Peptides against a protein of PDB entry 5A53. Designs and how they scored, part 193

Target 1, 230 residues: chain A of PDB entry 5A53
Amino acid sequence: LVENVKQALFIPGQSCNKNLHDIMVDLSALKKPDMKRFNRKNDIHPFEDMSPLEFFSEKNDCSLMVLMTSSKKRKNNMTFIRTFGYKIYDMIELMVADNFKLLSDFKKLTFTVGLKPMFTFQGAAFDTHPVYKQIKSLFLDFFRGESTDLQDVAGLQHVISMTIQGDFQDGEPLPNVLFRVYKLKSYKSDQGGKRLPRIELVEIGPRLDFKIGRIHTPSPDMVTEAHKKP

## One batch from the design tools (peptide; made by RFdiffusion4, then SolubleMPNN)

Design b2_p24_6_s3 (from b2_p24_6, 13 letters changed)
Fold by OpenDDE base, seed 1:
Structure b2_p24_6_s3 (fold): chain B 230 residues (1-230), chain A 24 residues (1-24)
Amino acid sequence: as target 1 above (230 residues)
Amino acid sequence: PKKVRPDDAGLTVEEIIAMSQELA
């Protein structure tokens, strides 16, 4: 089965700064080998004109894109874009809070490129609230790809955890989404003369708290088309 | 060996650890 893994394109916007660049590098490392990064800044405003992104999607054969921009209103903004047939499907702005941690802030562990992550989602709203459902769908698509291959648990390397930061009521601002990445560490523990495998979760980074910004939702027609099984 | 779907969003971290221990 040719793994139809969705390819991601990371695009530094005109306002991309060093912090965003570093975040981009670290987050994109989790998407290797199915990732491209532009080295040049591009002046793209996706909520004003989506055409440049559709062009890049087609030109690079990437159905996933991340635009890195920053302003006073939208600091450390990662705009996640999905395309279907090289047309914009959905978009969401996720602004990284200043408390972010890079991979360099964590203990370096052995990492195998290309292993699929496991996912955990904490918060009922991931299943009930439209925005968080979109976020869940986005990150699943982004890092798992289209393949539903079963893996041996022992062969699984890392877990992506997404947590809604607290409860919220209708009309309140949407809580941040806490993005965490853990590595499964297996070691032999000598307990009572039996070498039992012990598994621990070790945070490996990056650590990102996402503030939710603007959203573009797909048209009902695009939703129907995208869910058609070939 | 018990296989897990990497995209099983229904699994807790504790469940993942438990499942990993069973395979080892």
Scores: peptide ipSAE 0.024, ipTM 0.587, DockQ to the pose 0.037
Fold by OpenDDE base, seed 4:
Structure b2_p24_6_s3 (fold): chain B 230 residues (1-230), chain A 24 residues (1-24)
Amino acid sequence: as target 1 above (230 residues)
Amino acid sequence: PKKVRPDDAGLTVEEIIAMSQELA
């Protein structure tokens, strides 16, 4: 079963600003060709009413959505939404810190559209803490896609790195997640003996530090249904 | 372009190679 790659829909909210628009453009470029963007602002409040997002999911056949909003309380807020059967599965608010860098801030490197990224996750909490488990699952689902065709292996060109910014204890505020994108550069090592290729990572952007906001988790029943292999 | 060595990115070269092989 060639499972179709999950499509993403990027939605400017009513409060979407220039910075969020630029971030949206750059982040969505990593999802090409499997993304759509709305050109008009939409007044959506997903934690108050999820029905507009479910409507957009169905109408656009997108199981991934990102809503771009900004307020005094939730500045540069990217709400990541996943749907199952066009119903909301989970949501998470990730607010972009002011220290973000756009693709234009990095040297333009050749990037082949459609190649799958490698992923790295730094921080034990990605495997143990429910919120960070959701973030890990979300980003893997968002950028890796479902098809593991062996032929895509020869085309590994970039790494998405996600790092939890520091240690934390129970009851403490959750540290930010550092989102970084690197291009792999392989150099022939002339060093005698084992020709281990020297691999370097070159940051290509965007650079985003995510502050964690509100979360919607799926019901146990929906989790069970979503994990059922057809 | 800021070059980041694998160690600076929190990854070893071996880990990157291994990931590349798993994807191969």
Scores: peptide ipSAE 0.018, ipTM 0.507, DockQ to the pose 0.025; fails the geometry check
Fold by OpenDDE base, seed 5:
Structure b2_p24_6_s3 (fold): chain B 230 residues (1-230), chain A 24 residues (1-24)
Amino acid sequence: as target 1 above (230 residues)
Amino acid sequence: PKKVRPDDAGLTVEEIIAMSQELA
């Protein structure tokens, strides 16, 4: 079953600033070609009224959306939204810390558009804690693209790494999620000995530290429906 | 460019190689 590649829509909110725009451009580059970006700001408040997002989901045939907003309380906020049947499935606010790095901050490497990233998740909470499970699910869903059985070995170009920043206990604020992107660099050892190909990871950006904000979780009924394989 | 060893990405070189072989 070739699942249709989920399309992403990046939406500048009314409070979108230059930094968020730059972050949007760089992050969305990882989703090419399955990405649309609005050039105009839209006044959307998803935690107050979700209906505009459902409308955009349907109109643009995008099951993934990212709303870019910034306020004093929620600086550099990327609201990630998923829809199912053009209805809101889940939402999560991920605020980018000020220490972010753009693609321009890294050495430009040749990048093939459309290659599937590998993923690494560091932190047990990605498998056990509801919020981090949602984040893991979201990013896998967002960047995995088409599940083709034929993963061309040539497709192993880059790794998306997500790390929970430190340990936490119940009742403590949720640690940030460190988002990193690496390119795999394989060195062919020309020397005829059985030397295993040396693989190096080179950070290519963007570098984003996500502070977790508000969350909308799907209803149990919607979870059941979304997991029903046709 | 900050070169990161695979270990810094949470995967060992061996794990990455193994994954690459399984995908081949």
Scores: peptide ipSAE 0.018, ipTM 0.505, DockQ to the pose 0.024
Fold by OpenDDE base, seed 3:
Structure b2_p24_6_s3 (fold): chain B 230 residues (1-230), chain A 24 residues (1-24)
Amino acid sequence: as target 1 above (230 residues)
Amino acid sequence: PKKVRPDDAGLTVEEIIAMSQELA
């Protein structure tokens, strides 16, 4: 069963501002062609009532959603939502720090739409801590695209890097997650041996530092259902 | 594990592969 590529819906909330809109545009560009964006603001409060999101999931056939909101307490907040059977599976608030960079802040590089990214995760907590495990799962699920055979490694053009900003102990605030996007640039080495082409990473943007906010975790029953491959 | 700084734009493919959780 070729699992159909999950579609993403980007939703500006009532408090969406210009910066969040720009971030939305740039981040959603990485999800093309499997992305929809609403042009109108929607008054949605997912941690108070999830029903509108389930409605949008079903009506737009999108199992991934991102709600863009901003307040004094939760500035530049991107709420990432996943659905299973058009019901809420999980949610996480990721607030973008003010030091963000847009695609326009980087050199424009030719990019082929629809190629799969490689992923790098820096920090042991991505494998052990429930919150960071959810973040890892979310971003893999969000940007993985179509399952292609390993033979398409030659077609890999970009890397999504996620880094936990520093070490933390139990009871401490969770460190930010640093989101970076790189393009692979291959250089032909002139010297005659079959030296693997030197590959360099070039940052292409956007650059986002995510502060972790509120989380909704799935019920154990829903986890079991979602992992049941038909 | 070599703590790769998030601003290290100079990573080699080998380093990326070593740190990559999933190669597509």
Scores: peptide ipSAE 0.016, ipTM 0.472, DockQ to the pose 0.028

Design b2_p24_6_s4 (from b2_p24_6, 10 letters changed)
Fold by OpenDDE base, seed 3:
Structure b2_p24_6_s4 (fold): chain B 230 residues (1-230), chain A 24 residues (1-24)
Amino acid sequence: as target 1 above (230 residues)
Amino acid sequence: PKKVKIDTAGLTVEEWIAMAEELK
């Protein structure tokens, strides 16, 4: 079954600033060509009323949405939303720390649009903790692209790396998630007679440290329906 | 180019690289 590629919609909120806009542009570039952006600001408060997002999901045929807002309490906040049947499935607030780097901060490398990323997840909590499991699921769903039975190895040009920043115990604040993007470079190293292909990872950006905010989890019924393969 | 069935969600970058080398 070729699952259709999930389309993403990026929505500037009313409080969207220049930095958030730049972050949006750079992050959305990784989702091309399966991405739309609104040019107008929209006054949306998804944790108060989800209905505008459901409307946008249906109208734009997008099962992925990102709302960009900023406040004193939630600075540089990217709310990631997934829908199923144009109804809200889950939501998570990921606030970008001030130490972010844009694509312009890195050496420009040729990038082919539409190639599938590889993923790495560092931290045991990505497999055990419900919040980090949701983050892992979200980013896999967001950037995985077309599920094809056969992937061309030549199509593997970049890696999305997500790292939990340190250990934590129950009741402690959840550590940030470090989002990094690398390009694979193959060097023919002439080192020592064995031409071992050396693969290097070169950071290409953006560099984002995500602080976890509010979360909406799906109902058990919606989880069951979303996992039913049609 | 050899097309390989890869579950990208379950492999580390190192495992991907190793597999990509075996497929050459």
Scores: peptide ipSAE 0.022, ipTM 0.593, DockQ to the pose 0.046
Fold by OpenDDE base, seed 1:
Structure b2_p24_6_s4 (fold): chain B 230 residues (1-230), chain A 24 residues (1-24)
Amino acid sequence: as target 1 above (230 residues)
Amino acid sequence: PKKVKIDTAGLTVEEWIAMAEELK
């Protein structure tokens, strides 16, 4: 079953600043052509009232949304929202640390729009801890595109890497998630008369360190419905 | 820029991912 590619809507909140706008532009470039961006700021507070996001999901036919807000308590906050049937499924706040890098901070490399990324997840908690499982699920859902059984290795242009920054125990603050994007450069190396295909990973940006904020988890009923393959 | 050379000779995508995970 080829699942339809989920469309993303990027929404600048009322408190969206230039840095968040630039981050939004660069991150959304990885989602092209399956993204929309609002040019106007919208006063949305998703953890207080989710109804405006449900309205935007339906009106724009987008099951993925990213709200860009910034405050003293939640600086450079990207709220990632997923909908199912235009109703809120889950939400997570991911605050971008000040050490972020834009695409302009890296050497310009040719990037083909529409190629599927590979994913790497570093940290056992991505498979065991409910918050990190949600993050893994979200980013796979956001950037994976069409599920094809045949991954042509030749079609693998870039890698999205997500790393949990350090170990943590129960009750401790959740470590940041390090978001990195690499381009694959294939080259033939002659070693001992055998041409071995080699891949060089080159960071292309953006570089984002995500601090985890507030989370909304789906109801058990919505989980059951969303996993029902049509 | 973190440049990592991975030998991809005969590697599956899964094996490549596993190698990339070691590139911490």
Scores: peptide ipSAE 0.018, ipTM 0.474, DockQ to the pose 0.027
Fold by OpenDDE base, seed 2:
Structure b2_p24_6_s4 (fold): chain B 230 residues (1-230), chain A 24 residues (1-24)
Amino acid sequence: as target 1 above (230 residues)
Amino acid sequence: PKKVKIDTAGLTVEEWIAMAEELK
């Protein structure tokens, strides 16, 4: 089953600033070529009215959207939206902390566009907690690309790492998710005449610490429909 | 060496590299 690669649409909101724009550019670079960006700001408030996003999903044939907004309460907010049948499936606000690093902050490494990332998730809550499960699902869905049975292992050049920042208890604020991107470097280490493949992970950016904001969860009916493989 | 579980095909980074070297 060749699943069609989900297309992403990056939308600057009315409150989109330079930092958010730069973050958008860098994050969207990881989604190339399966990405569109709007150049114009759009006054969209997805938790008040979802209809503009559904319209954009349909008109752009994008099942993934990212809305870039910033306010005093929700600074550097990336609202990630998924649609099913051009209807809102789920949404999550992920606010980028001020300690972010752009691709320009790292050593420029050659990046081949269109190569699939590997994923790593650190934190048990990614498998147990509904919010972190949604985040895991979202990022896998967002960056996984085409599901081919023939994974050209040679084509895996980078790792997307997501880490829950510390432990938390029920009723506590959800810890941030640390988003990191690494390039795999294979070294042939001549240690003692045996060529042991040595792997080094080199951070390439962007570096984003996501604070979790508001969430919209799908209706049970939409969950059932979305899991119905044709 | 931090064993990073890579969810891609359930392979460890080490297993992935071993496979990638075998495929070269």
Scores: peptide ipSAE 0.019, ipTM 0.547, DockQ to the pose 0.023; fails the geometry check
Fold by OpenDDE base, seed 5:
Structure b2_p24_6_s4 (fold): chain B 230 residues (1-230), chain A 24 residues (1-24)
Amino acid sequence: as target 1 above (230 residues)
Amino acid sequence: PKKVKIDTAGLTVEEWIAMAEELK
């Protein structure tokens, strides 16, 4: 079953600033060609009223959305939304810390658009804690691309790395998630006349540290429906 | 180019390296 590639819609909110716009552009570049961006700011408050997002999901045929907003309390906030049947499935606020780096901050490397990333997740909580499980699920869903049984290994060019920043206990604030993107470079190392292929990871950006904000979890009924394979 | 059944979401960098070496 070839699942249709989930399309992403990036939406600048009314409070979207230049930094968020730049972050949006760079993050969305990893989702090309399966990405749309609005050029106009939209007044959307997803935790107050989800209906505008459901409307945009249906109208644009996008099951993934990212709302870009910023306030004093929620600076550089990227609200990630997933829909199922054009209804809100889940939402999570991920606030980008001020130490972010754009693609322009890294050495420009040739990048082929549309190649599938590899993923790495660092932290046991990605498999055990409900919030981090949602984040893992979200990013896999967001960047997995076309579900093809056959991948050309030569087409694997980049790695998305997500790391939970430190350990935490129950009742403590959830640590940030460190988002990193690396390109795989194959070098021929000349070690003693044997050309061994050396693979190096080179950071290409963007570099984002996500602070976790508000979360909307799916209803049990919607979870059941979303897991029903047609 | 050899196409391999790979779930890119499940592959570690190390696993990818190993596979890429086998496919050369």
Scores: peptide ipSAE 0.039, ipTM 0.639, DockQ to the pose 0.035

Design b2_p24_7_s1 (from b2_p24_7, 11 letters changed)
Fold by OpenDDE base, seed 2:
Structure b2_p24_7_s1 (fold): chain B 230 residues (1-230), chain A 24 residues (1-24)
Amino acid sequence: as target 1 above (230 residues)
Amino acid sequence: EEEEEKEKKLEEEKKKRKYAKIEK
C-alpha cells in the first residue's frame, strides 16, 4: 500500500513576525516539494475555533498545517496541526526559543529536494510519555516523504535529531525538544591507501529549541479510524 | 475524455490524501 505523501500548509497568523517568517521558510524548505505557504496573514485561533483550519485543509488538499503566531505569552509559536479526512486530528503548540539558528547561519550545502530524512529520537519519554509520543508521531508523519521500499542508504541525505532537553519528573514542566538537522557527507579518506568511505554528520540547520504549549488530542474513535488500513 | 480522466485521477489522489494514515 503506497501511502500518498502528506502535503503541508504553512500559515502566517495575524501576529506572525519576521523571525517566524524566516523560520517558516527554512523549515518548509525541508518539506519541499510537498508544501504550500500562504503569503497573507490569516486571523486564526485554532484552540478557539478549528473550523477555518479544516476549511484550509480541504481547500488546499493539505493534511498537515503549521500556524505561525507570536504573543507575549506564546512567543514564536508554531502550532502543528494534523487532519484526517480534512477534520482536525491533533494540534500541538511548539514555541521556538530565541536561540534559534537559520539555514543562513550554517555553511550552505546543496541538498536534493524530496529525499526522506532519517530520524533519531533521544529520550525515553518519546516512547512512553503521551505528549512526546505525539511529537514523535507528528514529526515522523510530517517528514515521511515518499514511501520508498528501499531505505536506500544511498538516498539518505538528511538526519533530523530530536532530543528531550534533560530529565523530568511527574508534575514538572515538560523539557524542551531540541530539533537539529544534519547532512551526511561522504568523504573518501585516503588514510593508508584503503579508500574507506567516511561518513560525517554536518549540521545544516535550522536549529530550533521547541517549548511545548497547548495540545489537542484526537478522540479514541478518530484514532481508530486514522489507523485503519484501507 | 482526457480531461475527465485527469479529473478522475485528481479526485482519486485527493481521496487517497484525505484518508492518509496517521503515523503511530
Scores: peptide ipSAE 0.136, ipTM 0.614, DockQ to the pose 0.826
Fold by OpenDDE base, seed 4:
Structure b2_p24_7_s1 (fold): chain B 230 residues (1-230), chain A 24 residues (1-24)
Amino acid sequence: as target 1 above (230 residues)
Amino acid sequence: EEEEEKEKKLEEEKKKRKYAKIEK
């Protein structure tokens, strides 16, 4: 079963600012062509009422949503939402730190739209801790793109790296997740008549450090339904 | 006939998207 590419809807909240708008534009560019953006601000509070998001998921046929909000308590907040059957499956608040970089801050490298990125995850907690497992699952789901049988290394243009910023103990605040995007650049090194292909990773942006906020987890029943193979 | 087949394909595509598996 070839699963259809999940569509993402980017929603500016009422408190969306210029920085969040720019971040939204750049992050959504990585999701093209499988992306929609609202041009109007919407007054949505997903942890108070999820019904508007379920409505937007169904109306726009988008199983992924990103709500852009900012407050004193939750500055530069990107709420990532997944739906199953147009019902909320999970939500996570990821607040972008002020040290973010946009695509314009990097050397413009031409990239082909729609190519599947390779993912790298750094930190044991991505496989052990429930919150980081959810983040890993979310980003894999968000950027998976078309399952082409051509995992041809020749078609791989982008690497998305996600790193947990440091170690933590039980009861401590969860470390930030460092989001980085690289382009694979092939160089022909001419060393001694043998052209060895050299591959270098060049950061292309955006660069985002995510502080973890509130989380909504699915019911056990929804987990069971969402993992059923048809 | 052609419209019904397009509508069926669209409904099947909507169902496939609606029930798309969540990645682990």
Scores: peptide ipSAE 0.160, ipTM 0.632, DockQ to the pose 0.830; fails the geometry check
Fold by OpenDDE base, seed 1:
Structure b2_p24_7_s1 (fold): chain B 230 residues (1-230), chain A 24 residues (1-24)
Amino acid sequence: as target 1 above (230 residues)
Amino acid sequence: EEEEEKEKKLEEEKKKRKYAKIEK
């Protein structure tokens, strides 16, 4: 069963600023061609009323949404939303730290649009802690392109790295998630007369440090339905 | 006929998107 690529809708909230807009543009570029962006600001408060998001999911045929908002309490906030059957499945607020870098801050490298990135996750909590499990699941779903069976190493152009920033104990604030994007660059190294293929990771951006905010988790019934084979 | 077949394919694609599996 070839699952269709999930479409993402990027929504600027009323409080969307230039920085968030630029981040939205750069992050959505990684989701091309499977993304839509609203040009108009929308007054959406997902943790108060989810119904507008369900409406947008259905109307735009997008199972993924990203709401861009900013406030004093939640600066540079990207609310990532997943839907199942156009109903809210889960939500998570990821606030971008001020140290972010845009694609323009890196050396422009040509890349093929639509290639599925490889993911790397650094931190045991991605496999054990519920919040980090949700983040892992979210990003894997979000950037899951067409499963070309030709995941030949030759087709791998991008690596997305997600790292938990430091260790934490129970009851402590959850560390940030460091989001990094790399391009695989093949070099022929002329070291010692043997042309060894050398692969280097070159950061291409964006560089985002995510502070974890509010979370909505699905009901057990929604989990059961969402994991059923269509 | 060709338009109806395209429309059916589009509806089937929409259904597949609607019920797309969530990553575990």
Scores: peptide ipSAE 0.128, ipTM 0.618, DockQ to the pose 0.780
Fold by OpenDDE base, seed 3:
Order: structure tokens, then C-alpha cells, then sequence
Structure b2_p24_7_s1 (fold): chain B 230 residues (1-230), chain A 24 residues (1-24)
């Protein structure tokens, strides 16, 4: 099954500020060419009414959406939305901590647009805890790109690392997720007459620490429909 | 009528398939 690349729509909310705009620009650059951005602010409250997002999903043929909002309670909030058949499947609020770094804070490196990133997940909860499983699924789905069967090592340029910040117990606040982006650099090391291929990871940004907010989970029926193989 | 319903179902199935794989 060759799946079509999921398109992402980035939506500035009414409370979108400069920092969120800059984060939106940088994060959406990693989703090129499979992204759209709205230039105008939209008054959307997805946990109160999801209908505007379903309308935008259908109108723009985007199954992925990111709403950018900021308030005192939910500062630098990125609401990630997935749709199935233009209906809301799931939502998660990920609030960006103030220590974020933009692409401009790193050494500019050339990269080919449209190459699929490799993912790394650090923390057992990504496989066991429902919320972190949703985050893992979301980011894999969001950045999956074209399913090229040839993971030609030659085509691997980006690594996205997601780390759970520390251990937690039941009933404790969920630790932040550390989002990091690296470029793979191949060097020929001339040590001792043997040319050993050396691969180095260079951080390219953005650097985002996500605080987990509100979550909407799909109904069991929607899960069943979404998992139906043709 | 029956052909239009089949075409509509086929389009709905195509839409479902386009967005179906949520990675496990």
C-alpha cells in the first residue's frame, strides 16, 4: 500500500504572537513541500468547537493541522490535529517552552527538501504510556513523507530526536518532550591510512521543549475505521 | 442511482484509504 503524503495546514490562531509565528515558520519548513500556512489569524477554539477545523481540513485537503495560540494558561501552544475523512481523529496541545531555538540560531546547512527524516525516541513511555504513544504516532505520521522503499543511506539527511525529560510515576505531571533536529554529515577520516566513513550529527534546529496539554482521543469506531486496510 | 451510490462509496473508500494509516 503506497499511501499519499499527508499534507499539513498551519493555522495562526487569534492569539498567535511573533514567537509562535517564528516557530510555525521553522517547523513548517521541515514539512516542505507538503505544507500550507495561513497568513491571517483565525479565531478557532478546537476543544470547544471542532467544526472550523474539519471545514479547513476538507477545503485545503489537509489531514494534518497545527493551530498556533497563546494565553496565560497555555503559552506558546501548538495544537496538533489529525483528521480521518476530514473528521477530527485526535488532538494534542504541545506548549513550547521559552528556551526554544530557531533555525537562525544554528549554522545554516543546505538540505534537500522532501527527504524523509529518521526518528529516534528516547524513553520507555513512548511504547507504553497512551499519551506518549499518541505523540510518537503523531510525529511519525506528521513527518513520514513519501514512502520510499529505498531507505538509501545516501538519502538520509535528517534525524528527529524526541526525548521524554526524565522519569515519572502514575499521577505525576507528564514530563516534557524534547524535540531536536539533526543533519547527518558524512566525513572521510584519514586516520592511519584507512578511510573510515564517519557520520556526525549536527543540530540544525528548531529546538523545542514541549509541555503536554489537553488531549482529544478518537472513538473506538474511528480507530477501527482508520486501521482498516483496503 | 445504484452506480452513483457505488461511485460515492468508492470515493469515500478512497478518501478513507488516503488518510487511514495511523502508524501503530
Amino acid sequence: as target 1 above (230 residues)
Amino acid sequence: EEEEEKEKKLEEEKKKRKYAKIEK
Scores: peptide ipSAE 0.102, ipTM 0.612, DockQ to the pose 0.282

